# Peptides against a protein of PDB entry 3OGK, part 98

Target 1, 307 residues: chain A of PDB entry 3OGK
Amino acid sequence: ATPDRLSRRFPNLRSLKLKGKPRAAMFNLIPENWGGYVTPWVTEISNNLRQLKSVHFRRMIVSDLDLDRLAKARADDLETLKLDKCSGFTTDGLLSIVTHCRKIKTLLMEESSFSEKDGKWLHELAQHNTSLEVLNFYMTEFAKISPKDLETIARNCRSLVSVKVGDFEILELVGFFKAAANLEEFCGGSLNEDIGMPEKYMNLVFPRKLCRLGLSYMGPNEMPILFPFAAQIRKLDLLYALLETEDHCTLIQKCPNLEVLETRNVIGDRGLEVLAQYCKQLKRLRIERGADEQGMEDEEGLVSQRG

## One batch from the design tools (peptide; made by RFdiffusion4, then SolubleMPNN)

Design b1_p17_6_s2 (from b1_p17_6, 7 letters changed)
Fold by OpenDDE base, seed 5:
Structure b1_p17_6_s2 (fold): chain B 307 residues (1-307), chain A 17 residues (1-17)
Amino acid sequence: as target 1 above (307 residues)
Amino acid sequence: LLEEEDEEEEEEDEERE
């Protein structure tokens, strides 16, 4: 569809999702030369889609100018912005969004690639936003943002329910977890094993409502931090966990209310058997092939077609 | 593989909205 046709047909559109690399079946819907760029869509949003409050760009090229135009055009009417696997922008574009869209509820940049200039965007968000419900920059590389700003966001945004972050040291997020009283979902962070301090993470206090979790680099030594609330876990993201098959079995047995599991093929047939035995409420299972698991010749760590 | 991942992620986003 062309932007102009969309606005003419649906002038009252509230939500827009655009995909830059459509599947072969959707290829005819996106012109080859511009289908990857959000620019023509941002122009149309600015001019004709005055009721648009939710924007989702997936696998698109987004410039700082596009973000600035979108931010100024929608301002406090923008409730949701998802830059899902996007590229082409810098943190200046993010700064424009959070500066102008002060009532944004969902801000997602998951798996987006960008140039990081500074951490001002997160600081600005922390200083002015009280509406945020979902913040997601999972699988991103931010080095200049402050965990203190994340804590401030948690303190100020009472409706904050889901936060996904990059490689923050988990101990730097202690203040955040304490402030995020209504948090239900957390993904990311970094658990760093310290051979000299095996109990480094044992005193972590998670939000009481936490039920969807994905801690990056969680190994078997860190896994016990979940045991006190494992019965309330409904979703686990173990894609970036450092758990072996037996560790999966141990954790899964403690999560009888698990509804969604995302993991690697290291779970194996044994892990799947344990999952079927203990997780009767399971609704969704995602198993990815780990890049490094091509070398694990151990028969037990592969999901066979028999499962 | 990338296309299958895209479908699953789309279903997840639709369940969250």
Scores: peptide ipSAE 0.020, ipTM 0.634, DockQ to the pose 0.087; fails the geometry check
Fold by OpenDDE base, seed 1:
Structure b1_p17_6_s2 (fold): chain B 307 residues (1-307), chain A 17 residues (1-17)
Amino acid sequence: as target 1 above (307 residues)
Amino acid sequence: LLEEEDEEEEEEDEERE
C-alpha cells in the first residue's frame, strides 16, 4: 500500500496501523531499501487524514522530524500513538508529541530504540496531561526520567489504567502506586534482591484494581508480595521474572482467575499441569525460550510436546 | 512461533480498542 492510495480510499480514516519490516527481515534477507520509513505516511497524515486520532507504527524508522510533523498536524486530536519496536528518534521527538498532543490517551514506545537526551518529555506529560489512560515504555532504557513525574501523571490522570515501564526501582514507585487509584495493569520496574533485607519489598502497596502484572526480576523472595491479591490477577508476565519451576507452581496455584500467562520454558511440564489444574479461565499462554535456559540441561525446566 | 507472537499482539490490541 502507498500513503497516497490510502488517503484517496479512506479520507475519513480514524485509526492507522503500519507494519514495517517483517520478522523474516531480522535475518537480513530483506534489503534495507524497504518502505520502513514513516516519513511519507506522516506527510500523508498531515495533509489528507484529518480525522486520524490513532496511529500505530510497528517496526518502522521514525525520526524526530516525523514525530514533530505528526504532533503539529494532529495536535489535541491525536488520542493514540504507538511507536512499537521503532527506531531512529530521540526524546526530543517524544517531547514534541507530548507538548502538542496534550489530550493523548495512549502513548506507547515499547521495545523502541532511541537516543535519550533528557527526561523533559515525561515532565511535560506530567505537567499538562490529564487524559492519559495507557503509558507504555516497557523494555526501554530511560535513565533520565523521574519517578516523581510518573507519580504526578497518576495523580492528574484519573483514567490511567495501564502503565508499563523500564527498570525503575520498585521502591521509587511507591508514590506512583499510591496515586494510581484506578490502575489495572503494571509491567516493568526492577526488583533488586537485598540479602541483608529480605523483606525490602513487603511493605509495597499496590493499586486495589491491579489485575494485570509483570514485575521484572521478581524472584521467589519477592513473589509473596503478590499473594494478598493473587486471586484477582488475570494476566501475568513472567518473562523477566527470576522464578524456577517450583516458584511458578506456587504462584499459579494462587491465581485461579488467571486468563493470560506469558512465561519461559522454565515453567516446565509440571508447571503446565498445575496451570491446567488451577487456572480454568486461561485463554492465552505464551512460552518463550529463555536465552539463559539453553545452557541449563535441567530436564525439569523444559516444556516438552507432552505438556 | 514468531508469527504467533505477532498475532497475539494484534489480538491484545483489538481487545483493548
Scores: peptide ipSAE 0.020, ipTM 0.635, DockQ to the pose 0.090; fails the geometry check
Fold by OpenDDE base, seed 2:
Structure b1_p17_6_s2 (fold): chain B 307 residues (1-307), chain A 17 residues (1-17)
Amino acid sequence: as target 1 above (307 residues)
Amino acid sequence: LLEEEDEEEEEEDEERE
């Protein structure tokens, strides 16, 4: 579809989702003219789609100029922006969005690649937004943002229910978790094993409504922090956990209300048997092949066709 | 397979809106 045809057919469009090139094409030298630029769409949004409140770009090239134009055109009418696996922008573009779209409810940059100039975008969001419900920069590398701004967002945004972050040290998020009283979902962070302090995470207090969780680098020593509320867990993301087959079995048997599990082949047939035995409400199961597991010939950590 | 996985993730995000 062309942008001009869309606006003519649907002048009152409220939600737009655009898909760029498939993942396989992202690893190839993107020809300069491959048509994955959002620019013509942002122009059309700005001129003709005056009721648009939700924008989702997936695997597209997005410039700071595109974000600035979108921000100014939609302002406080923009409720959702998802930059899903996008590239081409900097944190200046994000700053423009949060500066002009002060009533944004959903902001996603999951798996997007960008140039990080500073942490001002998150600070600006913390200072002015009270509407945020979903914040997702999972699988991104922000090094210049502050955990204190995330805590401020949690204090000011009482409807905040889902937060996915990059590699924040989990202990730096204690203030955030205390402030995020209505948080239901958390993914990301970083659990760093310390042989000298094996219990350093045991006193973590999670939000009382937390039921969807994915802690990055969680090993068997850290896993017990989930046990007090494991019966409340409905979704687990274990893709970036450091759990073996037996650890999966131990955790799964404690999660009788699990509905969604995402994990690696390390769960094995044994883990799947335990899952079937204890998790009668399971709706979705995603099993990925870990890049590192291609070399581990350990038969016990493979899902066979019988599972 | 990777495209199907991407579609499933997209459906999960859409069901939450």
Scores: peptide ipSAE 0.020, ipTM 0.633, DockQ to the pose 0.089; fails the geometry check
Fold by OpenDDE base, seed 3:
Structure b1_p17_6_s2 (fold): chain B 307 residues (1-307), chain A 17 residues (1-17)
Amino acid sequence: as target 1 above (307 residues)
Amino acid sequence: LLEEEDEEEEEEDEERE
């Protein structure tokens, strides 16, 4: 569909999702008229889609100028922006979005590639937004943003229910977790083993409603921090956990209400058997191939066709 | 395989809205 045809047929469109070409196709010189640029769509949104409140770009090229135009055109009417696996923008574009769209409820940049200039976008969001429900920059690399701004967001946004972040040291998020009283989902962070302090994370206090969780680099030594509330866990993201097959079995047995599991092949047939035995509410299972698993000869860490 | 994974992720996002 062309942007102009969409606006003519659906002038009252509230939600728009656009999908670009798979990344594998981006290795070739993108022709100037490549459908992967959001620019013509942003132009159409600005001119003709006045009821649009939700925008989702997936695998598209998004410039700072595109974000600035979108931000100014929709302003406080924009409730959702998802830059899903997008590229071409900087943190200046994000700053424009949060500056002009002060009532944004969902802001996602998951797996997007961007140039980081500063942490001002998160600071601006912290200073002016009280509507945020979902913040997701999972699988991104922000080095210049402050955990204190995340804490401020949690304090000011009472409807904040889902936060996914990059590689923040989990101990720096203690203030955030204390402030995020209604948080139901958290993914990301960084757990760092300290041989000299094995109980480094044992005193972490999670939000009481937390039921969807994915802690990056969680190993078997850190896994016990989940045990006090494992019975209330409904979704686990273990894609970036450092758990072996036995560790998976241990954790799964403690999560009888698990509905969604995302993990790697390391779960093995044994882990799947344990999952089937203990997790009767399971609705979705995602198993990815780990890059490192090609080298480990251990038969137990592979999901066979029989599993 | 990558295309199938992308379709499943899309169905999950649609069920949450």
Scores: peptide ipSAE 0.020, ipTM 0.631, DockQ to the pose 0.087

Design b1_p17_6_s3 (from b1_p17_6, 8 letters changed)
Fold by OpenDDE base, seed 5:
Structure b1_p17_6_s3 (fold): chain B 307 residues (1-307), chain A 17 residues (1-17)
Amino acid sequence: as target 1 above (307 residues)
Amino acid sequence: LLEEEDEEEAEEDEERE
């Protein structure tokens, strides 16, 4: 579809989702006129799609200029922006979005590749936004943003229900978790094992309504922090957990209300049997092959075709 | 290719819930 055809057909469009080429194509010489650039779409949005409140770009090239144009064109009418697996922008583009779109409810940059100049965008969001419901920069590399700004967002945004982050040390998010009283979903962070302090994370207090969770680098030593509220967990993302088959079995047995599980092949046939036995409300199961599992000889950590 | 398609389907399912 072309941008001009879309606006002619749907001048009152409120939501737009654009998908670029598969990630494999990002490594190939993308022709300059590739439909993967958002620029022509942003131009069309600015000129002709005056009711657009939700924009989702997936696997597209997005420049700071594109973000600035979008921000100024939609301003407080923009409620949702998802830069899903996008590239080509910097944190200056994000700053423009949060500066001009002060009523944004959903901001997503999950798995996007960008140049980080500073943490001003998150600070600006913290200072001026009270509408945020979903913040997602999962699987991103931010080094210059402040956990204190996340805490401020949690305090000011009473409708904040889902937050996914990159590799923040979980202990730096204690203030955030205390402030995020209505948070239902959290993914990301970084659990760093300390052999000298095995109970480093045992005093971590999660929001009372938390039911969708994915803690990065969670090992068997950290897993017990979930046990007090495991019965209320409905979604687990274990893709980046450091759990073996037995650990999966232990955790799954404690999550009888689990509806969605995402994990790696390490769950094995045994883990799947335990899942079937204890998780009767399971609706979705995602199992990935994990890059490192090619070398583990343990037959128990492989999902067979019979499972 | 299959992994990317599976990710897209999973995300589309999450948007519908």
Scores: peptide ipSAE 0.020, ipTM 0.631, DockQ to the pose 0.110
Fold by OpenDDE base, seed 2:
Structure b1_p17_6_s3 (fold): chain B 307 residues (1-307), chain A 17 residues (1-17)
Amino acid sequence: as target 1 above (307 residues)
Amino acid sequence: LLEEEDEEEAEEDEERE
């Protein structure tokens, strides 16, 4: 479909999702002129799609100019922006979005590649937004943003229910977790094992409504921090956890209300048996092949074709 | 490969809606 055909057919469109070319485009194997630019769509949105509230770009090339044009065209009418596995922008583009779209409810940059200039975009969001419900920059590399701004967002946005972040040290997020009283979902962070301080995370206080969780680099020593509320967990993301098969079995037995599990092949047939035994409400199971597990022939950590 | 990618994308899309 062309942008001009879309606006002519659907002038009252409220939600738009655009998908670029699949994974091969992310590896720079396709010339830049492959047609995955959002520019013509942003032009059409700006001129003709005046009721658009939700925009989702997946695997698209997005420039700062595109984001600035979108921000100014939609302003406080923009409720959702998802830059899903996108590239070509900087944090200046994000700053434009949060500056002009002060009533944004969902902001996603998950797995996007960008140039980081500063942390001003998150600071601006913290200072002016009170509407945010979902913030997701999972699997991104922000080094210049402040966990204090995340805490401010949690304090000011009472409807904040889902937050996914990059590699923040979890101890820096203590203030955030205390402020985020309605948070139901958290993914990311960084758990850093310290042999000299094995209990450094044991006093972490999570939001009372937390039921969807994925802590990055969580090992068996950190896993017990979940046990006090494991019975209320409905979704677990263990893709970036450092759990072995036995650790999976231990955790799964503590989560009888689990509905969604995402993990690696390390769960094994044994972990799947335990899952079937204890998690009767399971709706979705995702098992990824760990890149590093292709070399470890340990048969016990592989899901067989019978599983 | 394309079908598997489309299924993964569909599942990822359902998780994000």
Scores: peptide ipSAE 0.021, ipTM 0.628, DockQ to the pose 0.086; fails the geometry check
Fold by OpenDDE base, seed 3:
Structure b1_p17_6_s3 (fold): chain B 307 residues (1-307), chain A 17 residues (1-17)
Amino acid sequence: as target 1 above (307 residues)
Amino acid sequence: LLEEEDEEEAEEDEERE
């Protein structure tokens, strides 16, 4: 569909989702000019889609100018922006969004590729937003943002229920977790093993309503931090956990109310058997192939066709 | 297959709004 045809048919459109280049574009099989730019859509949104409150771009090229135009056109009417696996923008574009869209509820940049200039966008969001419900920059690399701004967001946004972040040291998020009283979902962070202090994370206090969780780099030594509330966990993201098959079995046994599991093939047939035995409410299982597991001959860590 | 899984995850996130 063309942008112009969409606005003519649906002048009162509230939600728009656009899908850009398929994964095949990663192999340079699709010409650069193939319909991956959001620019014509942003132009149409700005001119003709005056009731649009939710925008989801997936695998599209998004410039700072596109974000600035979108931000100014929709302003406080924009409730949701998802830049899902997008590219072409910088943190200046994000700054424009949070500056102009002060009532944004959902902001997602998961797996997006961007140039980081500074951490001002998160600071601006922290200073002016009280509406945020979902913040997601999972699987991104922000080095210039402050965990203090995340804490401020948690303090000011009473409806904040889901936060997914990059590689923040988990101990730097203690203040955030204390402030985020209504948080139900957290993914990301960084757990760093300290041989001299194996218990450094044991005193970590999570939000009381936390039931969807994915801690990056969580190993078997850190895994016990989940045990006090494992029975309330409904979703686990173990894609970036450093757990072996046996560790998976240990954790799964403690999560009888698990509904969604995302993990790597390291779970193995044994882990799947344990999952079937203990997690009777399981609705979704995602198993990804780890890049590094092709080389380790350990027979137990492969999901066979029998499972 | 991987594209379909990515689509289902994105749709489930939209149904929760």
Scores: peptide ipSAE 0.020, ipTM 0.627, DockQ to the pose 0.088; fails the geometry check
Fold by OpenDDE base, seed 4:
Structure b1_p17_6_s3 (fold): chain B 307 residues (1-307), chain A 17 residues (1-17)
Amino acid sequence: as target 1 above (307 residues)
Amino acid sequence: LLEEEDEEEAEEDEERE
């Protein structure tokens, strides 16, 4: 589809999702064609799609100029921006979005690659937004953003229900969790094992409504922090957890209301048996092959055709 | 397969929002 054809056919379009080239093609081929760039679409949005409130770019090249143009064109009418596995922008582009789109409800940049100049975009979002419902920069590399700004967002955005972050030390998010009273979903963070302080996370208090969870680097020593509310967990993301098969079995047994599980092949046939036994409401199961699991020939860590 | 699963997950997340 071309941008001009879309606007002519659907001048009152409210939601647009664009998919670029598969990731494998992006590494080898700088998209020579405009099909990978959002620029012509942003131009069309600015000129002809005046009712557009939701934009989702997946695997697209997005420049700061594109984001600035989009931000200024849609301003407070933009409710959703998803930069899903996108590249080509910096935090200046994000700053433009949050500066001009002060009523944005969903901001996603999951698995996007960008140049980080500063943490101003998150600070600006914290200072001016009260509408945010979903914030997702899962699997991104932000080093210059402040957990204090995340806490401020949680305090100011009463409708904040889903937050996915990068590698924040989970203890730095204590203030965030306390402020995020309506949070239902949290993914990311960083659990860092400390042999000298094995209980450093035991007093971590999660939001009362939390039911979708994925804690990065959660090992068997940290896993017990979930037990007080495991019965209310509906979705688990264990892709970046440091759990073995037995740990999976232990956790799954405590999650009878689990609807979605994402994990690695380490769950094994035993974990799948336990899952089938205890999780009768399971709707979706995603099992990825971990890079490290290719070397362990041990039959127990592989989901066989029997499972 | 993994890319298709990622797309299905993204679509399901959009349906929940």
Scores: peptide ipSAE 0.019, ipTM 0.628, DockQ to the pose 0.092

Design b1_p17_6_s4 (from b1_p17_6, 7 letters changed)
Fold by OpenDDE base, seed 2:
Structure b1_p17_6_s4 (fold): chain B 307 residues (1-307), chain A 17 residues (1-17)
Amino acid sequence: as target 1 above (307 residues)
Amino acid sequence: LLEEEDEEEEEEDEERA
């Protein structure tokens, strides 16, 4: 479909999702030249799609100029922006979005590649937004943003229900978790094992409604922090956890209400048997081949064709 | 495989919308 044909057929369009060509882009290495450009679509949105509230770009090239044009054209009418596996923009483009779209409810940059200039975009969001429901920059590398701004967002946005972040040290998010009273989903962070302080995470207090969780680098020593609320967990993302087969079995047995599990082949046939035994409400199971597991021939950590 | 993974992630995003 061409942009001009879309606007002529659907002048009252409220939601738009555009997909670039899925090239077999290596994980996190989408070259800037591999996606389709959003520019002609942003032009069409700006001129002719005046009721558009939701925009989702997947695997597309998005420039700062495109984001600035979109932000100014839609302003407070923009409720959802998803830059899903996109590239070509900087944090200046994000700053334009949060500056002009002060009533945005969903902001996603998951697996996007960008140039980070500063943390001003998150600071601006923290200072002016009270509508945010979903914030997702999972699998991104922000080094210049502040955990304090994330805490401020949680304090000001009472409808905040889902937050996915990059590699924040989990202890820096204590204030965020205390403020995020309605948070149901959290993914990301960084659990850093310290042999000298094995219990450094045991006193973490999670939001009371938390039921969808994926903690990055969670090992067997950190896993017990979930046990007090494991019975309320409905979704687990273990793709970036450091759990072996036995650890999976231990955790799964604690999660009788689990509906969605995402994990690696390390769960094995044994983990799948335990899952079937204890998780009767399971709706979705995703098992990825770990890149590092291609070299470890340990047969016990592989899901067989019978599983 | 990557296309199938992309479709599953897309279905999750659509169920939440």
Scores: peptide ipSAE 0.021, ipTM 0.635, DockQ to the pose 0.090; fails the geometry check
Fold by OpenDDE base, seed 3:
Structure b1_p17_6_s4 (fold): chain B 307 residues (1-307), chain A 17 residues (1-17)
Amino acid sequence: as target 1 above (307 residues)
Amino acid sequence: LLEEEDEEEEEEDEERA
């Protein structure tokens, strides 16, 4: 569909989702100029889609100028922006969004590729937003943002229920977790093993309503921090956990109410058997192939066709 | 297979909206 045809047919459109380049573009099989730019759509949104509240761009090229135009056109009417696996923007574009869209409820940049200039976008969001419900920059690399701004967001946004972040040291998020009283979902962070202090994370206090969780780099030594509330966990993201098959079995046995599991093939047939035995409410199972697991011949860590 | 995974992730995001 063309942008112009969409606005003529649906002048009262509230939600728009656009899909850009398919995964085949990752192999350079698709010309760079192939239909992946949001620019013509942003122009149409700005001119003709005056009721649009939700925008989702998936695998599209998004410039700072596109974000600035979108931000100014929709302002406080924009409730949701998802830049899902997008590229072409910098943190200046994000700054424009949070500056102009002060009532944004959902902001997602998961797996997006961008140039980081500074952490001002998160600071601006922290200073002015009280509406945020979902913040997601999972699987991104922000080095210049402050965990203090995340804490401020948690304090000011009473409806904040889902936060997914990059590689923040989990101990730097203690203040955030204390402030985020209504948080139900957390993914990301960084757990760093300290041989001299194996218990350094044991005193970590999570939000009481937390039931969807994915801690990056969580190993078997850190896994016990989940045990006090494992029975309330409904979703686990273990894609970036450092758990072996046996560790998966241990954790799964403690999560009888698990509905969604995302993990790597390291779970193995044994882990799947344990999952079937203990997790009777399981609705979804995602198993990814780990890049590094091609080399370790450990027979137990492969999901066979028998499982 | 990869396209089906992308569709399932999209359905999850739509059910939460």
Scores: peptide ipSAE 0.020, ipTM 0.638, DockQ to the pose 0.088; fails the geometry check
Fold by OpenDDE base, seed 1:
Structure b1_p17_6_s4 (fold): chain B 307 residues (1-307), chain A 17 residues (1-17)
Amino acid sequence: as target 1 above (307 residues)
Amino acid sequence: LLEEEDEEEEEEDEERA
């Protein structure tokens, strides 16, 4: 469909999701004008889609100019922006969004690639937003943002329920977790093993309502920090955990209310058996092939057709 | 696999909407 046809048919459109071409289309076979640019859509949004409050771009090329135009056109009417696996923008574009869209409730940049200039966008969001419910920059590389701004967001946004972040040291997020009293979902961070301080994470206090969780680089030594609230865990993301098959079995046995599990082949057939035994409410199971598991010929870390 | 991932993510987005 063309942008102009969409606006003519649906002038009162409130939510728009645009998908670029699947990655499986070999990049070399995609004509330069493959329709992956959001520019014509942003132009149409700005001119004709005046009731649009939710925008989701998936696998599209988004420029700072596109973001600036979108931000100014929708302003406080924009409630949701998802830049899902997008590219082509910088943190200047994000700054424009948070500057102009001060009532944004959902801001997602998950798996997007961008040029990071500074951390001003998160600071601006922290200073002016009180409406945020979902913040997601999971699997992104922000090095210039401050965990203090994340804490400020948690203090100011009482409806904040889901936060997914990049590789923040978890200890830097203690203030954030304390402030985020209504947080139900957290993904990301970085757990770093310290042989000299094996218990450095044992004093972490998580939000009381936390039930969807994915801690990056969580190993067997850090895993016990979940045990006090494992029975309330409904979703678990272990894609970036450093758990072996036995560790999976140990954790799964403690999560009888688990509904969604995302993990790698390392769970093995044994882990799947334990999952079936203890997690009777399981609705979704995602198993990915880990890059590192291609080299481990050990049968114990593979999901077979029997599992 | 990538198509299946896309479908799963779409289902998750629909459950949260």
Scores: peptide ipSAE 0.021, ipTM 0.639, DockQ to the pose 0.091; fails the geometry check
Fold by OpenDDE base, seed 4:
Structure b1_p17_6_s4 (fold): chain B 307 residues (1-307), chain A 17 residues (1-17)
Amino acid sequence: as target 1 above (307 residues)
Amino acid sequence: LLEEEDEEEEEEDEERA
C-alpha cells in the first residue's frame, strides 16, 4: 500500500499499523526501498490523516525528524505511539513526542534501537503527562533515564496499568511500585543476586493488582517474592528468568490462574506436565529456544514431541 | 521460526487492543 492511496480511501482513519522489512532483512544495513522508512507515511499523516490517534510502526526506520513531524501534526490527539523494533531515532525524537503529545496514553519502543543522548524524554513525560496507561521500553538500552521519573509518572498517571522497562535495578523501583497503585502488568527490571545479602528482595512490595509479570534475571532465590500473589498471576514472562526446569515446576504449581506463559525450552517435558496439571486456564504457551540451551544435550531441558 | 514468533507477538498485541 502507498500512503497516498491509504489517505484517499480512509481519510478518517484513527489507527494505523505499518510493518517494515522482516527481521532477516535487518541485517542488510541499508534499506534499499522507501518501504522501510516511515517518512512518507508521516507526511501523509500530517497532511491528510487528521483523525489519526494511534500509530504503530513495526520494524521501520524512524528518524528524529519523522517523530518531530508526527508529534507536531497530531499533538494532543495522538493517544498511541508504538515504535516496535524500530531504528534510526535518538532520544531527541522521543522528547519531541512527549513534549507535544501530552495526552499520550500508550508509548511503546520495545526492542527498538536508538541513540541515547539523555534522559530528558522520560523527565518531560513525568512532568507533564497524566494520561499514560501503557509505557513499554522493554528490551531497550536506556542508561540515562531516572527511576525517579518513572515513579513520578506512576504518581501522576492514575490510569497507568502496564509498564515494561529495561535493566533498572528492581530495588530502585520500590518508589515506582508504591506509586503505581493500578498497575496490572510489569516486565523488565534487573534482579541482581547478592550472595552476601540473599534476602535483599524479600521485602519488595508489588502493586496489589499486579497479574502480568516478567522479572528479568529472576532466579530461584528471588522467585519466592512472587508466592504471596502467585494465585492472581495470569501472565508470566520467563524468557529472561534464570529458572531451571524444577524452578518452573515450583512456580507453575503456585499459579493456578495462569493464562499466558512465555518461557524457554528449559521448562522441559516435566514443566509442561506440571503446567497441564495445575494451569487449567492456560490460553497461550510460547516456548523459545534459548541460545545457551543449544549446547546442553541433556534430554530433560528439551521440549520433545511428547510434550 | 522468527517470522512465526513475530506473528504470534502481533496476535497478542491485537488481542490487547
Scores: peptide ipSAE 0.021, ipTM 0.638, DockQ to the pose 0.090; fails the geometry check

